# Peptides against a protein of PDB entry 5EIB, part 292

Target 1, 366 residues: chain A of PDB entry 5EIB
Amino acid sequence: VDLEPGTMDSVRSGPFGQIFRPDNFVFGQSGAGNNWAKGHYTEGAELVDSVLDVVRKESESCDCLQGFQLTHSLGGGTGSGMGTLLISKIREEYPDRIMNTFSVMPSPKVSDTVVEPYNATLSVHQLVENTDETYCIDNEALYDICFRTLKLTTPTYGDLNHLVSATMSGVTTCLRFPGQLNADLRKLAVNMVPFPRLHFFMPGFAPLTSRGSQQYRALTVPELTQQMFDSKNMMAACDPRHGRYLTVAAIFRGRMSMKEVDEQMLNVQNKNSSYFVEWIPNNVKTAVCDIPPRGLKMSATFIGNSTAIQELFKRISEQFTAMFRRKAFLHWYTGEGMDEMEFTEAESNMNDLVSEYQQYQDATAD
Target 2, 366 residues: chain A of PDB entry 5EIB as posed
Amino acid sequence: VDLEPGTMDSVRSGPFGQIFRPDNFVFGQSGAGNNWAKGHYTEGAELVDSVLDVVRKESESCDCLQGFQLTHSLGGGTGSGMGTLLISKIREEYPDRIMNTFSVMPSPKVSDTVVEPYNATLSVHQLVENTDETYSIDNEALYDICFRTLKLTTPTYGDLNHLVSATMSGVTTCLRFPGQLNADLRKLAVNMVPFPRLHFFMPGFAPLTSRGSQQYRALTVPELTQQMFDSKNMMAACDPRHGRYLTVAAIFRGRMSMKEVDEQMLNVQNKNSSYFVEWIPNNVKTAVCDIPPRGLKMSATFIGNSTAIQELFKRISEQFTAMFRRKAFLHWYTGEGMDEMEFTEAESNMNDLVSEYQQYQDATAD

## One batch from the design tools (peptide; made by RFdiffusion4, then SolubleMPNN)

Design b2_p26_6_s4 (from b2_p26_6, 9 letters changed)
Fold by OpenDDE base, seed 4:
Structure b2_p26_6_s4 (fold): chain B 366 residues (1-366), chain A 26 residues (1-26)
Amino acid sequence: as target 1 above (366 residues)
Amino acid sequence: SLAEQAAAGMAKAGEARPAFHYRRKA
């Protein structure tokens, strides 16, 4: 789905374009112009019914519909505005199904789009209320990984998207291979979401490898475990040491000893016990899938529900507040039928979310 | 207790999707 045709043509002409049904390409002509309100109230509202018709058709063809996965950007108008409209509409129609998102957070290191803090804040407001599980994929973290870790002097969208694809492949491993931990979206929520509003996950991946790097790195289970918990391997620009883990899932892939994985996972928890809440028993879950990622002997994927995710929301909130206090570009949103009150509600909800994370960070066992 | 609240939250996550409605703290 896009409000512009060019993205769909790129997917259709791409090496995997034949995986998708032609009738499932729904697109507009005008785009959202990086405006959330165009995506949510105007251009996106004109297209949403055509998308819902496709969603219904595909849902009816499922023997066991678990829920929905949306991949979208929160900086752009289409992914943010229309994406959150779609989430709302799908929630209304399928209230018993899980809503999972891969939400790409904007960064001024990656994009010069001045209004991204508005689009992100308005989107986070909708995601807090309308998703069950949200993977925070932060363009700042992706850029920093590409530049600092992968030594790419000029990171491209291709380099960032490679990290995204590795992460998405990792977190969906248990959904794609039978007999694993979190074998469905609902079980993932049960294990990861102790508080309904606190469903924003910090993903991480090990080993980090660029396109064209030698994919055949021999890693050990201890090295994978250490890298997976390293802040430099997080796809969200948060330091886990500045917060506490509410819940963790670790997904190991490749031929390895489950016993060795369990031993290393216990060791990393014990070594980092100050960075876990003590009042959620058995809050770390581990899965081992014998099937490695393509080109790797083994990998580890991390899913963290950490109070450190508040650093990401604080960054967006600070950028939002600096613009909103100046009433900068508000006329672009209000001109599409949006109320200024919605900006203030979105800011307030995101600040409440930050306060909730801080409360549970500071909480001790009763 | 916090442990009971977390356990109840996890159990609820296994149920039908909760409806959330943001209410500004007065």
Scores: peptide ipSAE 0.448, ipTM 0.842, DockQ to the pose 0.324
Fold by OpenDDE base, seed 2:
Structure b2_p26_6_s4 (fold): chain B 366 residues (1-366), chain A 26 residues (1-26)
Amino acid sequence: as target 1 above (366 residues)
Amino acid sequence: SLAEQAAAGMAKAGEARPAFHYRRKA
């Protein structure tokens, strides 16, 4: 789905374009112009029914529909505005299905789009209410990984998207291969989401491999485990050491000793016990899949529900507040039928979310 | 307790969610 046809043509001409049904390509003629309100109330609202018809048809063809997976950007008008409209509409029709998202957080290091803080804040407001599980893929963190870890002097969207694809492949491993922990979206939610609003996950991946770089050196289970808990391997721009993990899932891939994995996972928890809440028993889950990712002998994927994720939301809130106090570009949104009150409600909900994460960070066992 | 609240929350995450509407706590 896109409001611009050129994105769809790029997918169709791509190496995997033929795996999608031609009738499932729904697109507009005019993009959202990086405006959330165009995506949500005008251009996106004109296209949404055609998307819902396809969603219904594909849902009816499923023997066992678990839920929906959306991949979108929160900085752009289509991914943010139309993406959150689709989430709302799908949630209304399928209240008993899991809504899962891969939400790409904007960064001024990656994009010069001035209104990204508005689009992100308005989107986070919708995601807090209408998603069950959200993987926070932060362009700030992706850029920093590419630059600092992968030594890419000028990271491209292709480099960032390589990290996104590796992470998405990692977190979906248990959904794609039988006999794993978190084998469905609902079981993942049960293990990861102790509080309904606190469903924003910090993903991480090891080993971090650049596009076209073959890591000829196989990592060990101890090295994978240590990298998964390193803040430099997190795909969200927050330091886990500034917060506490509510819940963690670790997904190992490749032929390895389950005993060695369990020993290393116990060791890392004990070493980092101050960074976990003590009042959620058995809050770390580990899975091992014998099937490695393509081109690697072994990998590990991290999913963290951490109170440190508030740093990401604080960054967006600070940028939002600096613009909104000046009413900068606000007329582009109000001209599409939005009220200034919706901005204030979205800001308030995101600040409440930050306060909730802080409350559980500071909470002691009774 | 916080442990009971977390356990209840995890159990509830396995259930259907009604549509939520943000209401600012007055």
Scores: peptide ipSAE 0.465, ipTM 0.836, DockQ to the pose 0.338
Fold by OpenDDE base, seed 3:
Structure b2_p26_6_s4 (fold): chain B 366 residues (1-366), chain A 26 residues (1-26)
Amino acid sequence: as target 1 above (366 residues)
Amino acid sequence: SLAEQAAAGMAKAGEARPAFHYRRKA
């Protein structure tokens, strides 16, 4: 789905373009112009019913619909505005189904779009209320991984999207291979979300290896476990050492000893015990899938629900506040039929979310 | 207790939830 036609042609011409039904390509003509309000209230609102018709048809074709997975950016107008409109509309129609998102967070290091803080804040307001699970994929963290870890001198969107795809493949492993931990979206939510509003996850992937070092790297369970908990492997731009994990899931892929995985997972929890809340028992879940990812003997994917994710929301809030106090570009949003109150409500809800994360970070067992 | 609250939250995870709608004032 896009508000521009050219994106559909890019997907169709891609290596996997033929896996999608032609009729499932829904697109507009005018674009969102990086404006959340165009995505949510005007251009996106004109297209949303056509998308919902496709969603209904695909849902009716499912033997057992678990829920929905949206992949979108929060910096643009289409992914942010139309994406959150679509989430809202799907949730109205399917209130008992899981809403999962892969939400790409904007960063000034990667994008020149000046209004990204508005689009992100307005999107987070919708995601807090209308999603069950949100993987926070931060363009800043992806850039830093590409530059520092992968040794890419000039990271491209292709390099960033490669990390996103590896992460998405990792976190969906249990959904694609029945009989594992978190074999459905609902079980993932039950294991990961102790508080309904605190459903924002930091994903991580191991191994992260530069092209020059790939030939020399021995992939071992201890190494994967250590890297998976390393702050440098987090695809959200926050340091887990500045907060506490509420819950964690680890997904190993490849032929390995379950016993060795359990031993290494216990060791890493014990070494990092200060970074976990003590009042959620058994808050680390581990899965092993014998099927490795393509091109790797083994991998590990991390899903963390950490109070440190408030650093990401604080960054967005600070940028938002600095723009909003100046009334910068507000006429682009109000001209699409938004009220200025919606900005204030979105800012307030995101600040409340930050306060909730801080409360549970500071909370001790009674 | 926080443990009971977390357990209750996890048990309710993925239950049906109402959509949040911003009502445009007409």
Scores: peptide ipSAE 0.481, ipTM 0.838, DockQ to the pose 0.740
Fold by OpenDDE base, seed 1:
Structure b2_p26_6_s4 (fold): chain B 366 residues (1-366), chain A 26 residues (1-26)
Amino acid sequence: as target 1 above (366 residues)
Amino acid sequence: SLAEQAAAGMAKAGEARPAFHYRRKA
């Protein structure tokens, strides 16, 4: 789905473009122009019914529909505005199905789009209320991983998207291979989301290795475990050491000892015990899938529900506030039928979310 | 307790929820 036709041609001409049904390409002509309001109220609203018709058709073809997965950016107009409109509409029609998102957070290091803080804040406002699970994939963190860890001097969208794809493949492993922990989206939510609004996850993937170092690296369970819990390996730009984990899931892939995995997972929890809440019993869960990802002997994927994720939302909120106080570009949104009150509500909900994370960070067992 | 709240939250995770309607906490 896109509000621009050219993106569909890029997908169709891609290495896997033929896996998608031609009838499942729904696209507009005008684009959203990086405006959330165009995505949500005008251009996106004109296209949404055509998307919902495809969603219904594909849902009816499922023997057992678990839910939906949306992959979108929060900085743009289509992914943010139309994406959140779709989430709302799908939630209305399928209230008993899981809504999962892979939400790409904007960064000034990656994009010069001035209105990204508005689009992101307006999107997060919708995601807080309408999603059950949101993987926060932060372009800030992806850029930093590419530059520092992968030693890419000039990271490209291709380099960032490679990390995204590895992470998405990792977190969906349990859904794709039977007999695993979190074998369905609902079970993932039950294991990861102790508080309904606090469903924003920091993902991570190991191994991350620079091209020049790949030949010298033996992959071991201890090294995967250590890298997976390293703050520099998080795909959300927050330091887990500045917060507390509410819940964690780790998904190991490849032929390895379950005993060694359990030992290393216990060791890393004990080493980092100050960074976990003590009042959620068994808040770390581990899965092992014998099938490695393509091109690796083994991998580990991290899913963290941490109160440190508030650092990401604070960054967006600060950028939003700096623009909104000046009423910068508001006429682009109000001209599409938005009220200025919707900005204030979105800002307030994001600040409430930050406050809720802080409350549970500071909370002690009774 | 926080443990009971978390357990209750996890037990309800993924249950049917209404569409978005933000209400600012007073």
Scores: peptide ipSAE 0.476, ipTM 0.840, DockQ to the pose 0.392

Design b2_p26_7_s1 (from b2_p26_7, 13 letters changed)
Fold by OpenDDE base, seed 4:
Structure b2_p26_7_s1 (fold): chain B 366 residues (1-366), chain A 26 residues (1-26)
Amino acid sequence: as target 1 above (366 residues)
Amino acid sequence: SSLEKEREKLEKALKYVEEKREKEEE
């Protein structure tokens, strides 16, 4: 789905365009112009019914509908505005189904769009209320991985998307292969989300190896485990060492010893015990799937629910507040039917979320 | 295409981050 036709043409003409049903390509003509309000109330509202018709048709074709997955950007107008409209409308129609998102967060250092803080804040407000699970992906963190870890001199959008796709494949492993821990989206939510509003995850993937070192690097369970918990391996631009893990899931893929996985996972928890909350018992979940990803002997995917994610929301909030106090660009949103009160409500809800994360970070076992 | 424009934006943004890192390493 897109509000611009050119995106759909690019997907359709791409090497995998044939895997999608032609009728599942829903697109607008005008785009959102990087405005959340255009995506949510005007251009997106005109297109949403056509998307819902496709969603209904695909849902009826499912043998067992677990829920929905949305991939979107929070900095743009389409992904943020129309994406959150779709989440709301799907939630209204399917209130008992899991809503999962892969949400690309705007980076302050990489932002070319002046209004990204508004789009992100308005989106986070919707995601807090209408999603069950949100994987936070930061383009700055992805770039850092490409440059520092992968030793790519000139990281491309293709390189960033490769990291995202590997992670998405990793986190969905338990959903795609029977007999695994977190075999459905609901079980994943139960294991990962101790409090309904605290459903924002830090994803990570291992192995991340530069092309020059691939030949010399043994893929071992200890190395995967160490890399998975490295702050430099996180695909969200926050440091887990500045917070505490509420919950963690580790998804190993490939032929490996379950005993060795359990030993290494115990060792990493013990070494990093200060970075876990002590009041959530059994807060680290481990799954092993015997089927490796394509081109690798083994991999590990990390899902962290950490209070350190508040650093991401604080950065967005600071940028939002700086613009909103000046009423900068508000007329572009109010002209599309938004009230200034919705900005204040979104800011308040995001600040409440930050306060909730901080409260649980500071909480000790009684 | 809109996708090409978003790629160009991202490439510019990536280049900006790279130039900042080069300045932090100097």
Scores: peptide ipSAE 0.008, ipTM 0.301, DockQ to the pose 0.016; fails the geometry check
Fold by OpenDDE base, seed 2:
Formats: sequence, structure tokens, C-alpha cells
Structure b2_p26_7_s1 (fold): chain B 366 residues (1-366), chain A 26 residues (1-26)
Amino acid sequence: as target 1 above (366 residues)
Amino acid sequence: SSLEKEREKLEKALKYVEEKREKEEE
């Protein structure tokens, strides 16, 4: 789905374009122009019924519909505005199904779109209310991984998208292979989301290795385990050492000893015990899939529900506040039928979420 | 206090998660 036809043509002409049914390409003509309000109330609202018709048809063809997975950006008008409209409409029609998102957070290091803080804040408000599970994929973190860890002098969108695809493949491993922990979206939500509003995950992937160091790096269970808990391997721009993990899932892929995995996972928890809440028992879940990802002997994917994710929302809130105080570009949104109160409500809800994370970070068992 | 209200929410949510985990392990 896109509000621009050129994006659909690029997907269709791509190496995997043939895997999608032609009738499942739903697109507009005008685009959202990086405006959330165009995506949510005007251009997106004109297209949403056609998308819902496809969603219904595909849902009816499922033997066992668990839920929905949306991949979208929060900086652009289509992914943010129309994406959150779709989430709302799907939630209304399928209230008993899991809503899972891969939400790409904007960064000034990657995009010069000045209105990204508005689009992100308005989107986070919708995600807090209408999703069950949200993987926070931060363009700032991806850029920093490409630059610092992968030693790419000029990271491209292709380099960022490679990290996103590896992470998405990792976190969905349990859903795609039988006999795994968190084998369905609902079980994942039960294990990862102790509080309904605190459903924003910090994903991570290992190994992350520069091309020049790849030949010298041993891939071992201890190294993978250590890298998953390294702040430099997180796909969200927050430091887990500044917060506490509520819940963690680790997904190992490749031929390895389950015993060695369990020993290393216990060791890393004990070494990092100060970064976990003490009042959630058995809050670390581990899965092992014998099938490695393509081109790797083994990998590990991390899913963290951490109170440190508040750093991401604080960054967006600060940028939002700096623009909104000046009413910068506000007329572009109000001209599409938005009220200024919707901005204030979205800011308030995001600040409440930050406060909730801080309260649980400071909570003791006593 | 605001902290006591949040502690009460925390206890309720923890209990809810435990009850759900127990039902999934059965």
C-alpha cells in the first residue's frame, strides 16, 4: 500500500515483486507530501476502503488468522498517517486479533523532512492505543550501527533496510518455524507485554560485523549472547543501561547446544542483573531454531521491553515541542481538517507513556 | 499518592501476567 504509484512500481519490478498478487497492490496518485493529516484524513481516507477490501479477502483466505503485521515509517505522511488509519480501521473490524507493527522512527541524520516530529508524535499516539506489539526500529540507531559497527562511511537506505530485514527475519523466526517459544503473536504478547501500554520493543541483531573484520570473527554462542545485550547492537536509539528490562526474548538460529545457550543466557542475566526489574519472575525467554539465516552459520535476535525506550520518545517529544511552540507548518495539518487539540493530545499521551516507563523503572519489590 | 496508584496498577498487571502465563503453561 502506498499513496504514491512509483513505490508500487519499484516493488513490482524488484527481485521479489512476483511474490505479491497484482490485486494486492493498492496505491493512490497524489501522495501524502510528508503530511500525517493527508495520510490520515484526506488522501489516505479516500484509499482506506480499497485497502480494507483486500485485507478482508486475505483474512478470509487464512485458515488461522493470528493478527496483522504492519511495516511503516513514522516520519513520512503515508506510513505515519495512512498506516495509523489502517491500524485503527483494522482494530475496529478485528478487535480480537493481534496488531503487530514494525515502526521506523525518524532521524535528522537520515532525513531532512522538517515535519517528521509531528508525524512521529501523532503516530505514537495511535500506536499506544491501537497496537499490541510495536518493534521500534530507529533510523538513528541503524545509521549509527552502519557507521560505527559496520564501518560504512556513507550509509545508504539499502544498508539501513538490510538491518531492518535481518531484524524482521529474526523476530519472526518463532512464528515461521514450529515448536518454538512464542510460536504465535498472542503468546509473544503475553510473554513480552506485562502492561498493555508498554508494548514498544527494542530489537537487536547479532552478529553485526564490518566487512574487514568478518574473516577474523568467530561466531560462538557466548559472543552472540554478549552482543545481543550490547547497546551498540540495539535497533532503537536508547541505551538499555539507562533503564531496566521488563521482559526479554532471545531467538538463536543455527546449530548450537541448547545447554550452552541456557548457560550463556543465565550468565548474561546475572552480569546485567541491575538492568532487569526484580519483580517480574522469569522475564527472559530463549528460543533456538536449528535453521540459520541465509549467509550465516548462526545468529541471535534480541527483543527487549525496556524502560530505556523512553529516551526515544523524549527525543521525539523535544523535537515536537520545539516546532509546535512556534506553530511551524501547523497550517499544513489544520488545512487538512485537523484540530490543534489533536497535537496537544498526542503530545500528552506520549509524555504520559514516558512517565509510565519511568515509574516502572523506579519501582522496587519492597 | 500518585506513586501508590501506580504501584497498585503494577501489582494488578503483574498478577494478570502471572495468571496468563499459568494458563499458557497448562
Scores: peptide ipSAE 0.020, ipTM 0.368, DockQ to the pose 0.014; fails the geometry check
Fold by OpenDDE base, seed 3:
Structure b2_p26_7_s1 (fold): chain B 366 residues (1-366), chain A 26 residues (1-26)
Amino acid sequence: as target 1 above (366 residues)
Amino acid sequence: SSLEKEREKLEKALKYVEEKREKEEE
């Protein structure tokens, strides 16, 4: 789904374009112009019913509908505005189904879109209320991984999207292969989300290896385990050392010893015990899938629910506040039927979310 | 519910945009 036709043509012409049903390509003509309100109230609202018709049709064809997965950008008008409209409408129609998102967070290092803080803040407000699970994929973190870890001098959107794809493949492994921990979206939510509003995850992937070093890297369970918990491998631009993990899931792929995985996972928890909340018992979950990802002998995917994610929201909030105090570009949003009060509500809700994370970070076992 | 509030906001916004379009066509 997009408000621009060119994106659909790119997907359709891509190496996997034929795996999608032609009728499942829904697109607009005018685009959102990087305006959340245009995506949410005008151009997106005109298209949303056509998308919902496709969603209904695909949902009816499912033997067992668990929920929905949305991939979107929070910086752009389509992904942010129309994406959150779609989430709201799907949640309304399917209240008992899990809403899972892969939400790409904007960064000034990667995009020149001036209004991204507005789009992100307005989107986060919707995601807090209408999603059960949100994987926070920060463009800043992806850029830093590409530059520092992968040794790419000029990271491209293709390089960023490769990391996103690897992460998405990793986190969905348990859903795609039977007999695993978190084999369904609801079980994942129960294991990962101890508090309903605190459903924003830090994803990570291992191995992250530069092209020049791939041939020389041993892939071992200890190395994968260490890399998953390394702050440099987090795909959200926050340092897990500045917070505490509420919950963690680790998803290993490849032929490995379950005993070795359990031993290494215990060792890393013990080594990083100060970065976990002590009052949530058994807050680390491990899954092993014998099927490796394509081109790797083994991999590990990390899902962290950490109070450190507040750093990401603080960054967005600071940028938002600096723009909103100046009333910069507000007329672009209000002109599309949005109320100025929605900005204040979204800012307030995001600040409340930050405060909630801080409270649980500071909480001790009684 | 939060969902009902968001629905009411969307309905008000859509109505405002529709009324604005009607006034621009007169």
Scores: peptide ipSAE 0.007, ipTM 0.327, DockQ to the pose 0.689
Fold by OpenDDE base, seed 1:
Structure b2_p26_7_s1 (fold): chain B 366 residues (1-366), chain A 26 residues (1-26)
Amino acid sequence: as target 1 above (366 residues)
Amino acid sequence: SSLEKEREKLEKALKYVEEKREKEEE
């Protein structure tokens, strides 16, 4: 789905364009122009019914519909505005189904779009209320991984997307292979989300290996566990060492000893015990799938629900506040039928979310 | 294409981050 035809043509002409049904390509003629309100109230609202018709059709064809997965950006107008409209409409029609998102956060240091803080804040407001699980992905964090860890001198969009796709494949492993932990989206939510509003995850993937070292690196369970808990391996622009994990899931893939996995997972928890809340029992979940990803002998995918994610929301909030106090560009949103009060509501809700994370970070077992 | 424009934005963004890192390492 896109408000711009050119994006859809690029997907259709791509190496995997033939995997998608032609009728499942829904697109507008006029983009959102990086305006959340265009995506949510005008251009996106005109297209949403056509998208919902496709969603209904595909949902009816499912033997067992668990829920929905949306991949979108929060900095743009389409992914943010129309994406959150679509989430709201799907939630209304399917209130008993899981809503899962892969949400690309605007970089705190690199914004080509001045209004990204508005789009992100307005989107987060919707995600807090209407999603059950949100994987937070930051392009800066992905770039950092590519540059520092993968030793790519000039990281490309393709390199970033490769990390995202590997992670998405990793987190969905349990859904695709029967008999695993978190075998359904609801079970994942139950295991990962101890508090309904605190459903924002830091994803990670291992192994991350530079091309020059790939030939010489033996993939071992200890190396996977060490790397997946490394702060430098997080795909969200926050440091887990500045917070506490509420919950963690680790999904291992490949032929390995379950005993060795359990031992290494216990060791890494003990080593990092200060970075976990002590008052949530059994807050680390581990799954092993015997089927490795293509081209790897083994992998591990990390899902962290950490109070450190508040750093991401704080950065967005600071940028939002700096713009909103000046009433910068507000007329672009109000001109699309949006009320200024929705900005203040979204800001308030995001600040409340930050406060909730901080409260649980500071909570000690008495 | 819209995708090319977004790619160009990302490439500029990546270059900006790289230039900042070079300055932080100096």
Scores: peptide ipSAE 0.016, ipTM 0.313, DockQ to the pose 0.016; fails the geometry check

